# Peptides against a protein of PDB entry 5VVV, part 93

Target 1, 276 residues: chain A of PDB entry 5VVV
Amino acid sequence: FLCGVVEGFYGRPWVMEQRKELFRRLQKWELNTYLYAPKDDYKHRMFWREMYSVEEAEQLMTLISAAREYEIEFIYAISPGLDITFSNPKEVSTLKRKLDQVSQFGCRSFALLFDDIDHNMCAADKEVFSSFAHAQVSITNEIYQYLGEPETFLFCPTEYCGTFCYPNVSQSPYLRTVGEKLLPGIEVLWTGPKVVSKEIPVESIEEVSKIIKRAPVIWDNIHANDYDQKRLFLGPYKGRSTELIPRLKGVLTNPNCEFEANYVAIHTLATWYKSN
Target 2, 276 residues: chain A of PDB entry 5VVV as posed
Amino acid sequence: FLCGVVEGFYGRPWVMEQRKELFRRLQKWELNTYLYAPKDDYKHRMFWREMYSVEEAEQLMTLISAAREYEIEFIYAISPGLDITFSNPKEVSTLKRKLDQVSQFGCRSFALLFDNIDHNMCAADKEVFSSFAHAQVSITNEIYQYLGEPETFLFCPTEYCGTFCYPNVSQSPYLRTVGEKLLPGIEVLWTGPKVVSKEIPVESIEEVSKIIKRAPVIWDNIHANDYDQKRLFLGPYKGRSTELIPRLKGVLTNPNCEFEANYVAIHTLATWYKSN

## One batch from the design tools (peptide; made by RFdiffusion4, then SolubleMPNN)

Design b2_p16_8_s2 (from b2_p16_8, 7 letters changed)
Fold by OpenDDE base, seed 2:
Structure b2_p16_8_s2 (fold): chain B 276 residues (1-276), chain A 16 residues (1-16)
Amino acid sequence: as target 1 above (276 residues)
Amino acid sequence: MEEARERYFEQARKDL
């Protein structure tokens, strides 16, 4: 069971010292996972093709080593979906080289994220792939296999919550393709019924699990505040029955952008997890 | 701002 934090927000990423402090807290609270997915980290999303500099590599190596020291699984995410051409072998090779670089930093767990992108393909991709889901699954499977089928590999769908499913969760052709064609060793991220889900009912997890043919990892936006810079979410992790735990592969909270605001959010997630 | 990013922001604000 993956339980911890996804740094998955827009805006200023956390600094390395904050991330190390996070790992210390995660260990103390018996959480086990950190997903590196800061949307405005340039080489994560906007410039996903760009290799890390020597200085950036040193920082990431140090960060990954720190995660290991605290027994936190460091999952490196990349979000190529803004401008990748799925059918272009050069794009696939570029993605492979980027993840090879990160693997050299000591990273063993990875994620491909296709959240917050347009649900379309270029003309070249339309000639090769039957749908957007087929394109995403194809590259995800190829990358997963290329990396030697790492123990933890995550996929974030474009339809990552109920509201974004067309026409709905149970009837989504996109999610059906993901469920049918994504290799079974790849985990699927899910945010719940909504982008910000006040509650995640058990039935909603059963519904999505059926179509994706696996238990999801929750990307939980309950404490996310990147969409409203005037708010801090300081309340406890709530609206998730502990009955979800046996039906999930994990829960990763995407908390407030302000690192210092997240004590209650993360601590109460830990309490929730340990209460099962 | 990217349309897809804005879509996330708008939907998140609606979900409050």
Scores: peptide ipSAE 0.771, ipTM 0.972, DockQ to the pose 0.744
Fold by OpenDDE base, seed 3:
Structure b2_p16_8_s2 (fold): chain B 276 residues (1-276), chain A 16 residues (1-16)
Amino acid sequence: as target 1 above (276 residues)
Amino acid sequence: MEEARERYFEQARKDL
């Protein structure tokens, strides 16, 4: 069971010292996972093709080593979906080389994120793939296999919540393709019925699990505030029955952008997890 | 700002 934090918000990423402090807190609270997915880290999303510099590499190696020191699984995410051409072998090769570099930093767990992108393919991709889901699954499976089928590999769908499913969760052709074609060793991220789910009912997890043919990992936006700079969510982790735990592969909270505001968010997640 | 990021922000605000 993956339990911890996703740094998955828009805005200023956390600094390396904050991330190391996070790992210390995660260990102390008996949490086990950090997903590196800062949307405005330019080499994560907008410039995903760019290799890390020597200086950036040293920072990431140090960060990954710190995660290992605190027994935290470091998952490196990349979000190529803004401008990748799925059918272009050069794009696939570029993605492979980027993840090879991160593997050299000592990273062993990875994620491909296709959240917050347009649900369209270019002309070249339309000639090769039957749908956007087929294109995403194809590259995800290829990367997963290329990396030697790492123990932890995550996929974030474009339809990552109930609200974004067309026509709905149970009837989504996109999620059906993901469920049927995504290799079984790849985990699927999900935010619940909504982008910011006030509640995640057990029945809603049973519904999505049926179509994706696996238990999801919750990307939990309950404490996210990147969408409203005037808001801090300082309340406890709530609206999730502990009966979800046996029905999930994990829970990763995407908390407030302000690192210092997240004590209650992360601590109460840990309490929730240990209450099972 | 990307339209897709804007869609996330708008939906997240509606979810509150």
Scores: peptide ipSAE 0.746, ipTM 0.969, DockQ to the pose 0.754
Fold by OpenDDE base, seed 4:
Structure b2_p16_8_s2 (fold): chain B 276 residues (1-276), chain A 16 residues (1-16)
Amino acid sequence: as target 1 above (276 residues)
Amino acid sequence: MEEARERYFEQARKDL
């Protein structure tokens, strides 16, 4: 069970010292996972093709080593979906080289994120792939296999919540393709019925699990505030029955952008997790 | 701002 934090927000990423402090807290609270997915990290999303500099490499190596020191699984995410051509072998090779570099930093867990992108393929991809889901699954499977089938590999769908499913969760051709074609060792991220799910009913998890053919990892936006940084979410982790725990592969909270605001959010997630 | 990012922001605000 993956339980911890996803740094998955838009806005200023946390600094390395904050991330290290996070790892200390996660360990102390018996949480086990950090997903590195800061949207405004240029080499994560906008410039995903760009290799890390020597200085950036040193920072990431240090961060990954710190995660290991605190027994936190460091999952490196990349979001190539803004401008990747899935059918272009050079793009796939570029993605491979980027993840090879991160692997050299000591990272062993990875994620491919296709959230917050247009639901359209370019002409070249349409000639090769039957759907957008097929394109995403193809590259995800290839990368997963290329990396030697790491123990933890995550996929974030473009339809990552009930609201974004067309026509709905149970009938989504996109999610059906993901469920059917995504290799079984790859985990699927999900935010619940909504982008910001006040509640995640058990039935909603059963519904999505059926179509994706696996228990999801919750990317939990309950405390996310990147969409309204004038608001801080200081309340407890709530609206999730502990009955979800046996039905999930994990929960990663995507909390407030302000690192200092997240004590209650993360601590109460830990309490929730341990209360099962 | 990217349209897809804005869709996220808009939807997240609506979810409150």
Scores: peptide ipSAE 0.767, ipTM 0.971, DockQ to the pose 0.733
Fold by OpenDDE base, seed 5:
Structure b2_p16_8_s2 (fold): chain B 276 residues (1-276), chain A 16 residues (1-16)
Amino acid sequence: as target 1 above (276 residues)
Amino acid sequence: MEEARERYFEQARKDL
């Protein structure tokens, strides 16, 4: 069971010292996972093709080593979906080289994120793939196999919540393709019925699990504030029955952008997890 | 701002 934090918000990413402090807190609270997915880290999303510099490499190596020191699984995410051409072998090779570099930093767990992108393909991809889901699954499976089938590999769908499913969760051709064709060792991220789910009913998890043919990992936006940084979500982790725990592969909270605001959010997630 | 990013922000604000 993956339990911890995803740094998955838009806005100024956390600094390395904050991330190290996070790992210390996660260990202390008996949480086990950090997903590196800061949307406005340039080489994560907007400039995903660009290799890390020597200085950036040293920082990431140090960060990954710190995660290992605190027994936190460091998952490196990349979001190529803004401008990748899935059918272009050069794009696939570029993605492979980027993940090879991160593998050399000592990273062993990875994620491919296709959230917050347009639900369409370019003309070249339409000639090769039957649907957007087929294109995403194809590259995800190829990357997963290329990396030697790492123990933890995550996929974030474009339809990552109930609201974004067309026509709905149980009938989504996109999620059906993901469920049928995504390799079984790849986990699927999900935010619940909504982008910001006040509640995540057990029945909603059963519904999505059926179509994706696996238990999801919750990307939990309950404390996310990137969409309205005038608000701070300081309340406890709530609206999730502990009955969800045996029906999930994990829960990763995407909390407030302000690192200092997240004590209650993360601590109460830990209490929730240990209460099962 | 990216259109897809804005869709996330708008939906998240509606979910409150």
Scores: peptide ipSAE 0.764, ipTM 0.971, DockQ to the pose 0.740

Design b2_p16_8_s3 (from b2_p16_8, 9 letters changed)
Fold by OpenDDE base, seed 5:
Structure b2_p16_8_s3 (fold): chain B 276 residues (1-276), chain A 16 residues (1-16)
Amino acid sequence: as target 1 above (276 residues)
Amino acid sequence: MEKAKEKYREIARKDL
């Protein structure tokens, strides 16, 4: 069971010292996972093709080593979906080289994120792939196999919540393709019925699990404030029955941008997790 | 990036 934090927000990424402090807190609270997915880290999303510099490499190596020191699984995410051409072998090779570099930093767990992108494929991809889901699954499977089938590999679908599913969760052709064609060893990220789910009913997890043919990992936006930084979400982790725990592969909270605001959010997630 | 980010933000604000 993956339980911890995703740094998945828009806005100023956490500094390396904050991330190291996070790992210490995660260990202390018996949480086990950190997903590196800062949307405004340029080489994560906007400039995903760009290799890390020597200085950036040293920083990431130090961060990954710190995660290992605190027994936290460090998952490196990349979000190529803004401008990748899935059918272009050069794009696939560029993605491989980027993940090879991160593998050399000592990273062993990875994620491909296709959240917050347009559903329309370019003309070249339409000639090769029968749907957007087929294009995403194809590259995800290829990358997963290329990396030697790492123990933890995550996929974030473009339809990552109930409200994004067309026509709905159980009938989504996109999620059906993901469920049928995504390799079984790849985990699927999900935010619940909504982008910001006040509640995640058990029945909603059973529904999505059926179509994706696996238990999801919750990307939990309950404490996310990147959409309204005038608000801080200081309340406890709530609106999730402990009956979800046996029906999930994990829960990763995407908390407030302000690192110092997240004590209650993360601590109460840990209490929730240990209550079952 | 901005358009996708703003769409996310708009939806997330409506989910509250």
Scores: peptide ipSAE 0.679, ipTM 0.957, DockQ to the pose 0.889
Fold by OpenDDE base, seed 2:
Structure b2_p16_8_s3 (fold): chain B 276 residues (1-276), chain A 16 residues (1-16)
Amino acid sequence: as target 1 above (276 residues)
Amino acid sequence: MEKAKEKYREIARKDL
């Protein structure tokens, strides 16, 4: 069971010292996972093709080493979906080289994120792939296999919550393709019924699990505030029955952008997880 | 500004 934090927000990423402090807190609270997915980290998303500099490499190596020291699984995410051409072998090779670099930093767990992108393929991809889901699954499977089938590999769908599913969760051709074609060792991220789900009913997890043919990892936006920087979410982790725990592969909270605001959010997630 | 990012932000604000 993956339980911890995704740094998955838009806005200023956390500094390395904050991330190290996070790992210390996660360990103390018996949480086990950190997903590196800061949306405004340029080499994560907008410039995903760009290799890390020597200085950036040193920072990431230090960060990954710190996660290991605190027994926190460091999952490196990349979000190539803004402008990747899925059918272009050069693009696939570029993605492979980027993940090879991160593997050299000591990273062993990875994620491919296709959240917050347009539901469109370029003309070249349309000639090769029957759907957007087929394109995403193809590259995800290829990367997963290329990396030697790492123990933890996550996929974030473009339809990552109920409100993004067309026509709905159970009838989504996109999620059906993901469920049918994504290799079984790849975990699927899910956010619940909504982008910000006040509640995640058990039935909603059963519904998505059926179509994706696996228990999801929750990317939980309950404390996310990147969409409204005038608000801080200081309340407890709530609206998730502990009955979800045996039906999930994990829960990763995407909390407030302000690192200092997240004590209650993360601590109460830990309390929730240990209450089962 | 990315259209999909703005869609996320708009929907997230409505989910509150």
Scores: peptide ipSAE 0.681, ipTM 0.956, DockQ to the pose 0.744
Fold by OpenDDE base, seed 1:
Structure b2_p16_8_s3 (fold): chain B 276 residues (1-276), chain A 16 residues (1-16)
Amino acid sequence: as target 1 above (276 residues)
Amino acid sequence: MEKAKEKYREIARKDL
């Protein structure tokens, strides 16, 4: 069971010292996972093709080593979906080279994210792939196999919550393609019925699990505040029954942008996880 | 700003 934090918000990323302090807190609270997915990190999303500099490489190696010291699984995410051409072998090779560089930093766990992108494929991709889901699954499977089938590999769908599914969760052709064609060793990220789910009913997890043919990992936006800079979410982790735990592969909370605001959010997630 | 980012923010604010 993956339990911990995703740094998955828009806005100023956390500094390396905040991330190291996070790992210490995660270990102390018996949480085990950190997902590196900062939306406004240029080499994560907007400039995903660009290799890390020598200085950036040293920082990432130090961060990955610190995660290992605290027995925290460090998952490196990349979000190429803004402008990738899925049918272009040069784009696939560029993505492979970027993940090879991160593998050399000692990273062993990875995520490929297709959240917050347009559903439109370019003309070249439409000639090769029958749908957007087929294009995403093709590249995800190829990357997963190229990396030697790492123990933890995550996929974030473009339909990552109930309200994004067309016509609905159980009938989505997109999620059906993901469930049928995504390799079984790849985990699927999900935010619940909504982008910000006040509640995640057990029945809603059973519904999505059936179509994706696996238990999801929850990307939990309950404490996310990147959409409203006037709010801080300081309340407890709530609206999730402990009956979800045996029905999930994990829970990663995407908390407030302000690192110092997240004590209650992360501590109450840990209490919830241990209560089962 | 990216259209996708603004759409996310708009939806997230409506989910509250």
Scores: peptide ipSAE 0.685, ipTM 0.957, DockQ to the pose 0.773
Fold by OpenDDE base, seed 3:
Structure b2_p16_8_s3 (fold): chain B 276 residues (1-276), chain A 16 residues (1-16)
Amino acid sequence: as target 1 above (276 residues)
Amino acid sequence: MEKAKEKYREIARKDL
């Protein structure tokens, strides 16, 4: 069971010292996972093709080593979906080389994120793939296999919540394709019925699990505030029955952008997780 | 980036 934090917000990424402090807190609270997915990290999303510099490499190596020191699984995410051509072997090779570099930093767990992108494929991809889901699954499976089938590999669908599913969760052709064609060792991220789910009912997890043919990992936006700079979420982790735990592969909270604001968010997640 | 960010923000604000 993956339990911890996703740094998945838009806005200023946490500094390395904050991330190290996070790992120390995660260990102390018996949490086990950190997903590196900062949306405004240029080489994560906008410039996903660009290799890390020597200086950036040293920072990431240090960060990954710190995660290991605190027994935290460091998952490196990349979000190529803004401008990748799925059918272009050069793009696939570029993605492979980027993940090879991160593997050299000592990273062993990875994520491909296709959240917050347009559903339209380019003309070249339309000639090769029957749907956007087929294109995403194809590259995800290829990368997963190329990396030697790492123990933890995550996929974030473009339809990552109930409200994004057309016509609904159980009938989504996109999620059906994901469920049917995504390799079984790849985990699927999900935010619940909504982008920001006040509640995640057990029934909603059973519904999505059926179509994706696996238990999801919750990307939990309950404490996310990157969408409203006037809001700070200081309340406890709530609206999730502990009955979800046996039905999930994990829960990763995407908390407030302000690192110092997240004590209650992360601590109460830990309490929730240990209560089952 | 900005368009995707703004779309996310708009949706997330409506979820609350």
Scores: peptide ipSAE 0.670, ipTM 0.955, DockQ to the pose 0.976

Design b2_p16_8_s4 (from b2_p16_8, 10 letters changed)
Fold by OpenDDE base, seed 5:
Structure b2_p16_8_s4 (fold): chain B 276 residues (1-276), chain A 16 residues (1-16)
Amino acid sequence: as target 1 above (276 residues)
Amino acid sequence: MEKAKEEYKKIALEDL
């Protein structure tokens, strides 16, 4: 069971010292996972093709080593979906080289994120792939196999919540393709019925699990504030029955952008997880 | 980038 934090928000990323402090807190609270997915890290999303500099490499190596010291699984995410051509072997090779670099930093767990992108494939991809889901699954499976089938590999779908599913969760051709074609060792991220789910009913997890043919990892936006930085979500982790725990592969909270605001959010997630 | 980010922000606000 993956339980911890995703740094998955828009806005100023956390500094390396905040991330190390997070790992210390996660260990202390018996949480085990950190997903590196800061949307405004240029080399994560906008410039995903760009290799890390020597200085950035040293920082990431130090961060990954710190996660290991605190027994926290460091998952490196990349979001190539803004401008990748899925059918182009050069793009696939560029993605492979980027993940090879991160693997050299001592990273062993990875994620491919296709959240917050246009649903339209380019003309070249339309000639090769029958749908956007087929394109995403193809590259994800190829990368997963290329990396030697790492123990933890995550996929974030473009339809990552109930409200994004067309026509709905159980009938989505996109999620059906993901469930049928995504390799079984790849985990699927999900935010619940909504982008910001006040509640995640057990029945909603049973519905999505059926179509994706696996238990999801919750990307939990309950404490996310990147959409309105005038708000701080200081309340407890709530609206999730502990009966979800045996029905999930994990829960990763995407909390407030302000690192200092997240004590209650993360601590109450840990209490929730240990209460089952 | 900006369009997808703005769409996410709009929907997240509507979820509150």
Scores: peptide ipSAE 0.689, ipTM 0.955, DockQ to the pose 0.883; fails the geometry check
Fold by OpenDDE base, seed 4:
Structure b2_p16_8_s4 (fold): chain B 276 residues (1-276), chain A 16 residues (1-16)
Amino acid sequence: as target 1 above (276 residues)
Amino acid sequence: MEKAKEEYKKIALEDL
């Protein structure tokens, strides 16, 4: 069970010292996972093709080493979906080289994120792939296999919540393709019925699990505030029955951008997780 | 790019 934090917000990323402090807190609270997915890290999303500099490499290597020191699984995410051409072997090779670099930093767990992108393929991809889901699954499977089938590999679908599913979760051709074609060792991220799910009913997890043919990892936006800088979500982790735990592969909270605001969010997630 | 980010933000606000 993956339980911890995704740094998955838009806005100023956490500094390396905050991330190290997070790992210490995660360990102390018996949480086990950190997903590195800061949307405004340029080399994560906008400039995903760009290799890390020597200085950035040293920082990431140090961060990954710190995660290991605290027994926290460091998952490196990349979000190539803004401008990747899935059918272009050069794009695939570029993605491979980027993940090879991160592997050299000692990272062993990875994620490919296709959240917050246009649902349209370019003309070249339409000639090769039957659908957007087929394109995403193809590259995801290829990267997963290229990396030697790491124990933890995550996929974030473009339809990452109930409200994004067309026509709905159980009938989504996109999620059906993901479920059928994504290799079984790849985990699927999900935010629940909504982008910000006030509640995640058990039935909603059973529905999505059926179509994706696996238990999802919850990317939990319950405490996310990157959409409204005037709000801080200081309340407890709630609206998730502990009956979800046996039906999930994990829960990663995407909390407030303000690192200092997240004590209650993360601590109450840990309490929730340990209450089963 | 910014459009998808802004759409996320809009929807997230509507989810509250």
Scores: peptide ipSAE 0.702, ipTM 0.957, DockQ to the pose 0.845
Fold by OpenDDE base, seed 3:
Structure b2_p16_8_s4 (fold): chain B 276 residues (1-276), chain A 16 residues (1-16)
Amino acid sequence: as target 1 above (276 residues)
Amino acid sequence: MEKAKEEYKKIALEDL
């Protein structure tokens, strides 16, 4: 069971010292996972093709080593979906080389994220792939196999919540393709019925699990505040029955952008997880 | 890029 934090927000990423302090807190609270997915990290999303510099490499190696010191699984995410051509073997090769570099930093766990992107494939991809889901699954499976089938590999769908599913969760052709074609060792991220789910009913997890043919990992936006700079979510982790725990592969909270605000969010997640 | 961020923000605000 993956339990911890996703740094998945828009806005200023956390500094390396904050991330190291996070790992210490995660260990202390018996949490086990950190997903590196900061939307405004340039080489994560906007410039995903660009290799890390020597200086950036030293920082990432130090961060990954710190995660290991605190027994925290460091998952490196990349979000190529803004401008990748899925059918172009050069793009696939570029993605492979980027993940090879991160593997050299000592990273062993990875994620491909296709959240917050246009649903339209380019003309070249339409000639090769039957749908956007087929294109995403193809590259995800190829990368997963290329990396030697790492123990933890995550996929974030474009339809990552109930409200994004067309016509709905149980009838989504996109999620059906993901469930049928995504390799079984790849985990699927999900935010619940909504982008910011006040509640995640058990029945909603049973519904999505049926179509994706696996238990999801919750990307939990309950404490996310990147959508409104005037809001700060200081309340406890709530609206999730502990009956979800046996029905999930994990829970990763995407908390407030302000690192110092997240004590209650992360501590109450840890209490929830240990109460099962 | 900016469009995707603004769409996320809009929907997240509608969820509250």
Scores: peptide ipSAE 0.537, ipTM 0.927, DockQ to the pose 0.923
Fold by OpenDDE base, seed 1:
Structure b2_p16_8_s4 (fold): chain B 276 residues (1-276), chain A 16 residues (1-16)
Amino acid sequence: as target 1 above (276 residues)
Amino acid sequence: MEKAKEEYKKIALEDL
């Protein structure tokens, strides 16, 4: 069971010292996972093709080493979906080289994210792939196999919540393609019925699990505030029954952008997890 | 890029 934090928000990323302090807190609270997915990190999303500099490499190596020191699984995410051409072998090779560089930093766990992108494929991709889901699954499976089938590999779908599913969760052709074609060793991220789910009913997890043919990892936006920087979500982790725990592969909370605001959010997630 | 980010923010606000 993956339990911890995703740094998955828009806005100013956390500094390396905040991330190291997070790992210490995660270990102390018996949490085990950190997903590196800061939306406004240029080399994560906008400039995903760009290799890390020597200085950036030293920082990432130090961060990954610190995660290992605290027995926290460091998952490196990349979001190529803004402008990748899935049918172009040069784009696939560029993605492979980027993940090879991160593997050299001592990273062993990875994620491919296709959240918050346009559903339209370019003309070249439409000639090769039957749908957007087929294109995403093809590259994800190829990268997963190229990396030697790492123990933890995550996929974030473009339909990552109930409200994004067309026509609905149970009938989505996109999620059906993901469930049928995504390799079984790849985990699927999900935010619940909504982008910001006040509640995640057990029945809603059973519904999505059936179509994706696996238990999801929850990307939990309950404490996310990147959509309104005038709000801070200081309340407890709530609206999730402990009956979800045996029906999930994990829970990763995407908390407030302000690192110091997240004590209650993360501590109450840890209490919820240990209550089963 | 900016459109998808702004759409996310709009929907997240509507979920509250």
Scores: peptide ipSAE 0.665, ipTM 0.950, DockQ to the pose 0.848

